# Designs tried in a protein design run: peptides against a protein of PDB entry 5D63. Part 72

Target 1, 292 residues: chain A of PDB entry 5D63
Amino acid sequence: SLRRGIYHIENAGVPSAIDLKDGSSSDGTPIVGWQFTPDTINWHQLWLAEPIPNVADTFTLCNLFSGTYMDLYNGSSEAGTAVNGWQGTAFTTNPHQLWTIKKSSDGTSYKIQNYGSKTFVDLVNGDSSDGAKIAGWTGTWDEGNPHQKWYFNRMSVSSAEAQAAIARNPHIHGTYRGYILDGEYLVLPNATFTQIWKDSGLPGSKWREQIYDCDDFAIAMKAAVGKWGADSWKANGFAIFCGVMLGVNKAGDAAHAYNFTLTKDHADIVFFEPQNGGYLNDIGYDSYMAFY

## One batch from the design tools (peptide; made by RFdiffusion4, then SolubleMPNN)

Design b2_p14_8_s2 (from b2_p14_8, 7 letters changed)
Fold by OpenDDE base, seed 3:
Structure b2_p14_8_s2 (fold): chain B 292 residues (1-292), chain A 14 residues (1-14)
Amino acid sequence: as target 1 above (292 residues)
Amino acid sequence: SAMEEKFLSFLNSQ
């Protein structure tokens, strides 16, 4: 079963992703196939899947950028019916915006069926061109047509997954206490994380004894990421991953405050030094406290 | 230094 989360949704047949055209929040904005760049944000191509309580395998799909929802026009079962962005809510009862998402016959990709019409999200003719039509189309769950098969690449982690990644790291003190601030986190590529750091002004900030030292740098980075999230995305119900840690050295006579994020595979954490923008697997401290 | 750390006593009091 598909978990709640943020996904990049890629066609199984061609290198095309489900894209909300221009990231527009206008009702009726076309959803189209579009090329993507691995290890980048792909701004208009991220979708928050929210599971509907008591309706098996059924979700709304909210575009992160626009805050609008995937919508089958008039809920029509006619082949070729447009799929658009449209205003909505995460737990709507509108069948135009309810999607049953289950594994395809190949066991790796998914099919996306409209709850009401029972038609499937289809990359028409498997067209790999930018702006290619995505429509509702007749199909079956067992059909092998790649036009209707989609890979759901997870771009976020739950708080539990983040907690597990921290627990696996060898640089955690025996007295560690973690504090979870949100439920789901978009994980940024390092290039984006670094750019937020640069834009925050931290690279030019002066270290000053106690008045602006390690904890101030670490908290300023956390605040910068939070602001970037609020300014960049119109969808709600998720946060941007950026942690703060307090750590103690092996001798127990020195302490430091620093940041951390997740590795590309989401399995581990990597430390980030906000005073110089460096990424480290070992920062020289064992964390006794984190919040994220 | 630009990378000076805090003493544990200060962080523990926060």
Scores: peptide ipSAE 0.031, ipTM 0.721, DockQ to the pose 0.096
Fold by OpenDDE base, seed 1:
Structure b2_p14_8_s2 (fold): chain B 292 residues (1-292), chain A 14 residues (1-14)
Amino acid sequence: as target 1 above (292 residues)
Amino acid sequence: SAMEEKFLSFLNSQ
């Protein structure tokens, strides 16, 4: 079963992703195939999958950027029916916006079936060009047509997954207490995380005893990420991952406040020093408190 | 508490 989360949805046949054209919030905006760059944000190509209670394997798909939902035009079962962005809600009853998502016969890719029409999201002709048509098309769950098979690359973590990643890290103090602030977190590439840090003005901020020291830098970074999230995305129901830790050194004679994020595979944490923008596997402190 | 004591150590933090 597909978990709630943010996904980059990539065609199984060609290097093309499901893209909301221009990230537009207008009703009827085409959803198209578009090229993507691995390990980047791919702004218009992120989708929040929200599972519908009591409807097996069925979701709404909210475009993270526009805040609109994947919508089969008029719910038509005709092959070639447009798939567009359209205003909606996460738990809508509108069958135009309800998608049953299950594994394909290959056991790795997924197929995306409209709940009402029973047609499938199809990259028409497997066209790899930017702007290629994505449409509802007839199909079956068991056929191997790559035009209707999609990899769901998970771009987010649940709070439980983040908690587990922290628990595996060797630089956690025995008295550690973690505080989870949200339920689902978009995990940023380091390049994006660094850019937010740069744009925050922190690289030019001066350390000053107590009045603007390690805790101020760490909190400022988290605030910058939070603001970036609010300003960048129109969808709700998720946060941007950026943690704050308080730690003590091995000698027990120094404390520090710092940030952390998740590694690319989401299995581990990496520490981030907001005073210099460095990423470290060992920041020299063991965390006794985190919030994220 | 142990956490309170550690937090107070930030008075001399970097």
Scores: peptide ipSAE 0.034, ipTM 0.686, DockQ to the pose 0.084
Fold by OpenDDE base, seed 4:
Structure b2_p14_8_s2 (fold): chain B 292 residues (1-292), chain A 14 residues (1-14)
Amino acid sequence: as target 1 above (292 residues)
Amino acid sequence: SAMEEKFLSFLNSQ
């Protein structure tokens, strides 16, 4: 079954993603096919899938940017019915905004069926152009039509997944204690993470003994990421991944505070030095505490 | 806490 999380949803037939046009929060904003750039944030194309309790394989899909929900217009079962952004709630009972998402017959892609109408999200005519119509369309679960097949690329991790990534890292001290602050985390590309760092003013900040040293840099970075998240996205129920660690060196005579994020595949952590913006697999310290 | 004390004791120059 599809896990709760943030997804970039890409058509299985053409290089097009499900896009909320202009990221608008207005009711009735078209959801369209649009090109995307790999390894970027793709602002209008991120969807938080929230599973509905006690309804198998059924979700709401909240656009991360607008905070509005994927909505089948009037819940109509007619082929060609518009799929739009519309105000809603994560656990709505409105069948216009409930989507059953299960694997297609190919075992890799998913199909997205409206719970009420039983029609499927369809990239009309497989049109790869920007602004191509996405609509409800008749179909079956076993059809191979790529117009109705979608890859769900997970852009977030659960706290448990983050915890697992930390646990397998070799630079964790035996006394390590982790503190989880949120349940689901959008994982940023390094380029975005670095840009937040640049925009924070940290590159120009001066290290000063105790008054503005490693812990201040690390906390400032986390605060900057948090603020960036709050300012960038209208959806709720997730955080932006940026960890803080306290570590001790091998000799046990020095400690450091630093940041960390997740690798592209979400399987590992990478350390980030907020004093210079560097990414390191080994920062020279073993973490005895983290919060994220 | 022991962890806090450890942190304070080791971060003098980092």
Scores: peptide ipSAE 0.035, ipTM 0.685, DockQ to the pose 0.086
Fold by OpenDDE base, seed 5:
Structure b2_p14_8_s2 (fold): chain B 292 residues (1-292), chain A 14 residues (1-14)
Amino acid sequence: as target 1 above (292 residues)
Amino acid sequence: SAMEEKFLSFLNSQ
């Protein structure tokens, strides 16, 4: 079953992703095929899949940027019916906004079926051009038509997954205590994480003994990421991953405060030094405390 | 806590 999470949804046939045009929150905004850039944020192309309780494999799909939901226009079963962004709620009963998402016959891609109409999200004619029509279209679960097959690239982690990634890291102290602040986290590309760091003013901040030292830098980075998240996305129910750690060195005679994020594959953490913007696999400290 | 005290004692160099 598809897990709750944030997904970049890519067509199985052509290099096109499901895009909410211009990221507009207006009702009826077209959802279209659009090119994407790997390892980037792809602003208008991120969707929070929220599973509907007691309805197997069925979700709402909230556009992260607009906060609106994938909506089959009038719930029509007619082939070619527009799929749009529309206001909604995560646990709506509106069948226009309920999507059954299951593996296709190839075992890797998914198909997205409207719960009410039983039609499928279709990249019309497999058009790879920017702005290509995405519509509800007749189909079956076992058909191999790539116009209706989608890869769900997970862009977020659960708190449990983050916890597991931390636990696997060799630079964790035996006394480690972790504190989870949220349930689901969008994991940023390093380039985006770095840009937030730059925009925060931290690169120009002066280290000062105790009054603005390692803990201040680390907390300022966490705050900057939090603010960036709030300012950038209209959807709720997720956070932006940025951790704070306190660590001690091997000799036990020095401590440090620093940040961390997850690697691209979400399996490991990478340390981030907010005083210089560096990413390190080994920051020289073993963490005894983290919150994220 | 003891850990907090230890951490704070090291902050001057970090």
Scores: peptide ipSAE 0.035, ipTM 0.693, DockQ to the pose 0.082

Design b2_p14_8_s3 (from b2_p14_8, 8 letters changed)
Fold by OpenDDE base, seed 5:
Structure b2_p14_8_s3 (fold): chain B 292 residues (1-292), chain A 14 residues (1-14)
Amino acid sequence: as target 1 above (292 residues)
Amino acid sequence: SAMEAKFNAFLASQ
């Protein structure tokens, strides 16, 4: 079954993603097909899938940017019914906003069925143009129509997945203790992570003994990411991944505070030095404490 | 405590 998480939802037939037009929070904002750029944030194309308790394979889909929900207009079962953004809640009972999401017959893509109408989210005519209509359309679960098949590219990790990634890293001290602060984390592309770092003013910050040194830089970076998240996204129920670590060198005679994020495949961590904006696979320290 | 030891080690290396 599909896990709770943030997804970039890409059509199986053409290079088009499910996009909330202009990221608008207005009720009735069209959800459309739109081009995307791999390994970028794709602002208006991220969806938080929240599973509905006791309703098998059924979710709400909240647009991360607007905080509005995927909504089948009037819940109509007519082919061509608009799919729009609309105000809602994660655990709504409104069948216009409830989506059953299961694997398609190809075993890799998903189909998105409206719970009430039993119609499927359809990229109309497989149109790859920006702004192409996405609508409810008749279909079946076993049908191979690529207009109704979607790849769910996971853009977030659970706290457990993050914990596992850390545990796999060779630069973790034997005395390591990690503290998990949130449940689900949007993992940023490095370019976005770096931009947040730049915008924070940290590149121009002066290292000063004790009063503004490694721990201050690391915490300032985390704070900057947190603020960026709050300012950028209207959806709730997730955090932006940015960890803080304290580490000790191999000799045991020096310690450092630094940041870390996850690699693109979410399987590993990469260290980030907030004093210079560098990404490193080995920062020269083994972490004995982290919070993220 | 273990926590104190780690924290102090960090500060001492600053």
Scores: peptide ipSAE 0.018, ipTM 0.614, DockQ to the pose 0.085
Fold by OpenDDE base, seed 4:
Structure b2_p14_8_s3 (fold): chain B 292 residues (1-292), chain A 14 residues (1-14)
Amino acid sequence: as target 1 above (292 residues)
Amino acid sequence: SAMEAKFNAFLASQ
């Protein structure tokens, strides 16, 4: 079953992703196929899948950027019916915005079926061009048509997954206590994480004994990421991953505050030094406290 | 013990 999370949804047949045109929040904004760049944010192409309680494998899909929802126009079962962004709510009862998402026959890709019409999200004619129409189209769960098969690449982690990644890291102190602040986290590419760091002004910030030292840098970075999230996305129900850690060195005679994020595969954490923008597998400290 | 501030090599060069 598909987990709650943020997904980049890519066609199984051609290198196109489900894109909300211009990221517009206007009702009726076309959802189209569009090229994407791996390991980037792909701003208009991220979708928060919210599972509907007591309705198996059924979700709303909220565009992260616009805060609007994937909507089958008038819920029509006609082939070629437009799929658009439209205002909605995560737990709507509107069948135009309810999508049953299950594995296709190939066991890797998914099909996206409108709950009401029972038609499928279709990249019309498998068109790989930017702006290609995405529409509801007749189909079956077992058909192998790649126009209706989609890879759901998860771009977020749950708090539990983050916790597990931390637990696997060798640089965690025996007295470690973690504090989880949110439930689902968009994991940023390092390039984006670094850009936020740069834009925060931290690269030019002066280290000053106690008044603006390691903890201030680390907290400022987390605050910058939080603000970036608030300013960048209109959807709710998720956070941007950026952790703060307090650590002690092996000798036990020094402590440090620093940041951390998750690796690309979400399996591990990587430490981030907000004083210089460096990413490290070993920052020289074992964490005894984190919040994220 | 109290947390000790870090003055890393990058900052030390400033």
Scores: peptide ipSAE 0.019, ipTM 0.648, DockQ to the pose 0.047
Fold by OpenDDE base, seed 1:
Structure b2_p14_8_s3 (fold): chain B 292 residues (1-292), chain A 14 residues (1-14)
Amino acid sequence: as target 1 above (292 residues)
Amino acid sequence: SAMEAKFNAFLASQ
């Protein structure tokens, strides 16, 4: 079953993603097919899937940028019914905004069925052009029509997944204690992570003994990422991944504070030195504390 | 250094 998380949703037939036009928060904003660039943020094309308790395989889909929800207009079962962004809540009972998401018959892609109408999210005519219509359309779970098949590329990790990634890293001290601050984390490409670092002013910050040293740099980076998240996205219920670690060297006579993020495949962590913007597999310290 | 020393307190408290 599909896990709670943030997804980039890509058509199985053509290189088009589910896009909220202009990222607008206005009710009735068209959801359309649009081109995307791999390994980038794709701002208007990220969707938070929130599973509905006690309703199997059923979710709301919140556009990360606008904070609005995927909505089948009037819940109509007519083929060609518009799919739009509309205000809502994560655990709504409005069937216009409830989507049953399960694997298609090919076992790789998903189909997105409106809970009420039982029609499917359809890239009309498989049109790969920017702004192509996405609509509710009749279908069945076992049909092979790629217009209704979608790859869910997961852009986030749960706190449990992050915890697991940390646990398998070789640079964790035996006294390690981790503190989880959120439940789901958007994982940024390194390029974006670095840009936030640059924009924070940290590259120009001067190290000063105690008054502005490693912990200040590390916390400032986390704060910068947090602010970036708050300023960039209108959806709630997720955080931007940026960890802080305290570590001790092998000799046990030196300590350091630094950041970390997750690798592209979300399976491992990579250390980030906020004093120079470097990414390292080995920062020279074993972490005895982290919060993220 | 003084920088390392402040975190030694954290380590020692584990």
Scores: peptide ipSAE 0.022, ipTM 0.629, DockQ to the pose 0.114; fails the geometry check
Fold by OpenDDE base, seed 3:
Structure b2_p14_8_s3 (fold): chain B 292 residues (1-292), chain A 14 residues (1-14)
Amino acid sequence: as target 1 above (292 residues)
Amino acid sequence: SAMEAKFNAFLASQ
């Protein structure tokens, strides 16, 4: 079963992702196939899948950038019916915006079926060109047509997954206490995380004893990421991952405050030093407290 | 803040 989360949705047949054209919030904005760049944000191509309570395998799909929802035009069952962005809510009863998402017959890709029409999201003719039509089309769950098969690449983690990643890290003190602030987190590529750091002004900030030292840098970074999230995305119900840790060195005679994010595979954490923008597997401290 | 309290508690225990 597909988990709640943010996904980059890629066609199983060609290197094309489900894209909300120009990231527009206007009702009726075309959803199209578009090229993507691996290990980047792909701004208009991120979708928050929200599971509908008591309706098996059924979701709304909210475009992260626009805050609008994937919508089958007029809920029509006709092949070639447009799939567009449209205003909506996460737990709508509108069948035009309800999508049953289950594994295809190949066991790796998913099919996306409109709850009402029972037609499937289709990359028309398997066209790999930018702006290619995505439409509702007749199909079945068991057929192998790659035009209707999609890889759901998870771009976020739940709070539980983040907690598990921290628990696997060897640089955690025996007295560690973690405090979870949100439920779902978009995990940024390091390049994006670094850019936020640069734009925050922290690279030019001067370390000063007590008055602006490690804790100030670490909190400023978290604040910068939070603001970036609020300014960049119109969808709600998720946060941007950026943690703060307090740690003690092995000798027990020094403490430090620093940041952390998740590795690319979301299985571990990597430490981030906001005073110099460095990523480290070992920052020289064991964390006794984190919030994220 | 809660964070400050934890950090300073460590420093005070040295």
Scores: peptide ipSAE 0.019, ipTM 0.623, DockQ to the pose 0.117

Design b2_p14_8_s4 (from b2_p14_8, 7 letters changed)
Fold by OpenDDE base, seed 3:
Structure b2_p14_8_s4 (fold): chain B 292 residues (1-292), chain A 14 residues (1-14)
Amino acid sequence: as target 1 above (292 residues)
Amino acid sequence: SKMEEKFNAFLASQ
């Protein structure tokens, strides 16, 4: 079953993703096929899938950028019915905004069925052009039509997954204590993480003994990422991953404060030094405390 | 450094 999380949803037949046109929050904004750039933040193409309690395999899909929801116009079962962004809530009972998402017959891609109409999200004619129509269309779960098959690429991690990644890292002290602040985290590419760091002013910040030292840099980075998240996305129910750690060196005679994020595959952590913007697999300290 | 000493003192107090 599909887990709660943030997904980039890509057509199985052509290199096109489900895109909310211009990221607009207006009711009736078209959802369309659009090209994407791998390993980047595709701003209008990220969707938070929220599972509906006690309704098997059924979700709302909230556009991260606009905060609006995938909506089948009038819930019509007619082939070619528009799929749009529309205001809503994560746990709505409106069948226009409820989507049953299950594996297709190929076992890798998913199909997205409207709960009410039983039609499927369809990239009409498999059109790979920017702005191509996405519509509700008749179909069955077992059909191999690539117009109705979608890859759900997970762009987020749960707090449990983050915790597991930390636990696998060899640079964790035996006295480690972790504190989880949120439930689901959008994981940024390093390029985006670095850009936030640059925009924060930290590269120009002066290290000053105790008054603005390692802990201040690390917390400032965390704050910058938090603000970036709040300013960038209208959807709620997730955070942007950026951790803070305190660590001690092998000799036990020095301690440091630093940041960390997750690797591309979300399986491991990588350390980030906010004083110079460097990414390191080994920062020279073993963490005894983290919050993220 | 005094920076490390700050955290060392905290760690020692745990």
Scores: peptide ipSAE 0.025, ipTM 0.688, DockQ to the pose 0.098
Fold by OpenDDE base, seed 1:
Structure b2_p14_8_s4 (fold): chain B 292 residues (1-292), chain A 14 residues (1-14)
Amino acid sequence: as target 1 above (292 residues)
Amino acid sequence: SKMEEKFNAFLASQ
């Protein structure tokens, strides 16, 4: 079953993703097929899937950028019915915004069925052009039509997944204590993470003994990421992943504060030095405390 | 904590 999370939803037949046109929050904004760039944010193409309690395999899909929800126009079962962004809530009872998402017959892609109409999200004619129509269309779960098959590329991690990634890392002190701040985290590409770091002013910040040293840099980075998240996305119910660690060296005669994020596959953490913007697999310290 | 005290002592050098 599909887990709660943020997804980039890509057509199984052509290199097109489900895109909220112009990222607009206006009711009735078309959802369309659009090209995407792997390993980038793809701003208008991220969707928070929220599972509906007690309704198997059924979700709302909130556009991360606009904060609006995927909506089948008038809940119509007619083939060609527009799929749009529309205001809503995560746990709505409006069947126009409820989507049953299950594996297709190929076992890798998903199909997205409107809960009410029982029609499927369809990239009309498999059109790979930017702005191609996405509509509700008749279909069945076992059909192989790639127009209705979608890969759900997970762009976020749960707190449990983050915790597990930390636990697997060899640079964790025996006294480690972790503090989880949120439930679901958008994991940024390093390029985006670095850009936030640059925009924060930290690259030009001066290290000063005690008054602005490692802990200040690390906290400033986390604050910058948090602000970036708040300023960039209208959806709620998720955070941007950026951890802070306190660590001690092997000799036990030095300590450091630093950041960390997750690797692309979300299986491991990578350390980030906010004083120079470097990514390291080994920062030279074992973490005894983290919050993220 | 003891670790916090130790960390604070090291912050000046990092």
Scores: peptide ipSAE 0.038, ipTM 0.683, DockQ to the pose 0.085
Fold by OpenDDE base, seed 5:
Formats: structure tokens, sequence, C-alpha cells
Structure b2_p14_8_s4 (fold): chain B 292 residues (1-292), chain A 14 residues (1-14)
């Protein structure tokens, strides 16, 4: 079953992703095929899949940027029916906004079926151009038509997954205590993480003994990421991953406060030094405390 | 905590 999470949804046939046009929150905004850039944020192309309790394999899909939901216009079963962004709620009963998402016959891609109409999200004619029509279209679960097959690239991690990634890292102290602040985290590309760091003013901040030292830098970065998240996305129910750690060196005679994020594959953590914007696999400290 | 106390003791250098 598809896990709750944030996904970049890419067509199985052509290099096109499901895009909410211009990221607009207006009702009826077209959802279209659009090019994407790997390892970037792809602003208008991120969707929070929220599973519906007691309805197998069925979700709402909330556009992260607009906060609106994938909506089959009038719930029509007619082939070519527009798929749009529309206001909604995560646990709506509106069948226009309920999508059954299961593996396709190829075992890798998914198909997205409207719960009410039983039609499928279709990249019409497999058009790879920006702005290509995405519509509800007749189909079956076992058909191989790539117009209706989608890869769900997970862009977020659960708190449990983050916890597991931390636990696997060799630079964790035996006394480690971790504190989870949220349930689901959008994991940023390093380039975006760095840009937030730059925009925070931290690159120009002066280290000062105790009054503005390692803990201040680390907390300022965490705060900057939090603010960035709040300012950038209209959807709720997720956070932006940025951790704070306290660590001790091997000799046990020095400590440091620093940040961390997850690697691209979400399997490991990478340390981030907010005093210089560096990413390190080994920051020279073993963490005894983290919150994220 | 004991670790917190340790951290605070040498924070100035970090």
Amino acid sequence: as target 1 above (292 residues)
Amino acid sequence: SKMEEKFNAFLASQ
C-alpha cells in the first residue's frame, strides 16, 4: 500500500510530472503535465497523499504549494474530463477528490483511479509538452498504457524513518536521546537547504563567545527552515526536515551544536554546519541529543 | 542532564 507522504508524481512514459498550473489555489486550476528537474524542489509538483481511513488504497492528493486538492471535474466518468485543483479537506467524502492508488501491472508504477467515476488519471496522448492535458480517462488496472501509469517518488519521510536513519549513523553517542517534533517531513535538496541558510543571514553572522555561538547558529538555522516552510507552502500536516544536534567529541572534552538533514535516498543523515554552510558525513562529534 | 552540564562547560569554544 502507498504510504502517507509527499510525492513527486512522474509519468511512466515521458519525462513529465503532475503539475498544478502556476501553483494557483483557485478552484478549477488545471492540473497538467510539466517538465521537472531531478533533485530540485519542483514547487508545483508535490502532492501530499493522505490515506482515507477504512477505505483501502484511497487517498486525497493535496498540492503542497496551493493547499488545494486533485479534483475530477464534476466527478464525470467521461473520457477527457478535466482534473483540476480545487478546495477541499484531507478526509473529504467528496468522491471527486478521492483517488484509489495502487500498483499497475508492471509492479513499479501506480495508477490513480477516481473513487467515484472509476476513471484513471491520464496524461492525454502521452504529451510531454509543458501544460499538456491531464484528464480522467477510461481504463483498467491491468492495462499497460503508460499514459495512465505514474511513478510516485517519495519526497518525504515519516518520523520513524528519520529516527531509523539517525540510528544507523555511526556518529551517535551511546547516551543519545532523540525528540521527534513532527510526523512527516519534506526532505529538501541540499541546494534548497543551502539557499535557506544563505537567506537567513547566517553566512554573515559573527560567532561571539556564548552570546552567539554554535547553539545559536544551529537554532537559527532550524528557525529559518521552519519559517521558510510556513512561507512557502499552503498545505498542512507536514514539516520541513531540519534537525538540531548536540554532540561531544571523542575525547569527551568538547561539545558542539549543529544541524543535520537526510541524504537524497533518505537512508542516512548528513551533518550541516550552520557556521559555514558545510555538509559533512563526519562533523567530529557524536550526538547525545537531537530534536527534529 | 550530565551531558548538558558537560556541553555548557565548554560551549564557549564552539
Scores: peptide ipSAE 0.034, ipTM 0.680, DockQ to the pose 0.083
Fold by OpenDDE base, seed 2:
Structure b2_p14_8_s4 (fold): chain B 292 residues (1-292), chain A 14 residues (1-14)
Amino acid sequence: as target 1 above (292 residues)
Amino acid sequence: SKMEEKFNAFLASQ
């Protein structure tokens, strides 16, 4: 079944994603098809899927940017019923905002069925234009209509997945202890991660013995990412991935504090040096402690 | 921890 997480939801037929128009938090804001740029944030097109306990394969979908939820207008089962953003909660009982999400017949894409109406989220006419209508529409689970098939591109990792990525990295010390701070993490593109670093002021920060050295840089970066997250997104229940590591060199006579993030495929970590903004597969230290 | 103490000893150089 679909895991809790943040998804970019892309139509299976045309290069359009489910977009909350203008990222508006207003009730009734249209959800529309919109173009997207791969490997970017796609601000209005990220959705936190929260599984509903004891209701199989059923979720709320919270727009990350607006903090509002995907909502079938009036819960109507009529074809063409608008799908909008609307205020809600992650574990609502409102069937207008409950979506059963399961694999389509092709085994790769998903269909999104409204729990109440049993209609499906449909990119009307498969229109690839920006602002194309997304609506509830009649359908069945086994139909191959690409208007109702959606790829769920997972943009986040669970803490467990992050932990696993760390564990398989060759630059982890035998004494490593990791401390998990959050449950789900949006993984940023490097370009965004770097921009946050730039905006933090760290590029202009002066290294000073003890008073502002490696740990200060590393923690400042994490703080900057945290603030960026808070300032950028209205949804709750996730964090922005940015780790801090403490490491020791091979000789055991030097230690360093640095950052790390996840690779694009979320399978590995990459080290980030906050003192110069560099990404490294080997930072020259083996981590004995991380928090993220 | 021992590692924390060791780390702190080296921080001036990093």
Scores: peptide ipSAE 0.036, ipTM 0.685, DockQ to the pose 0.087

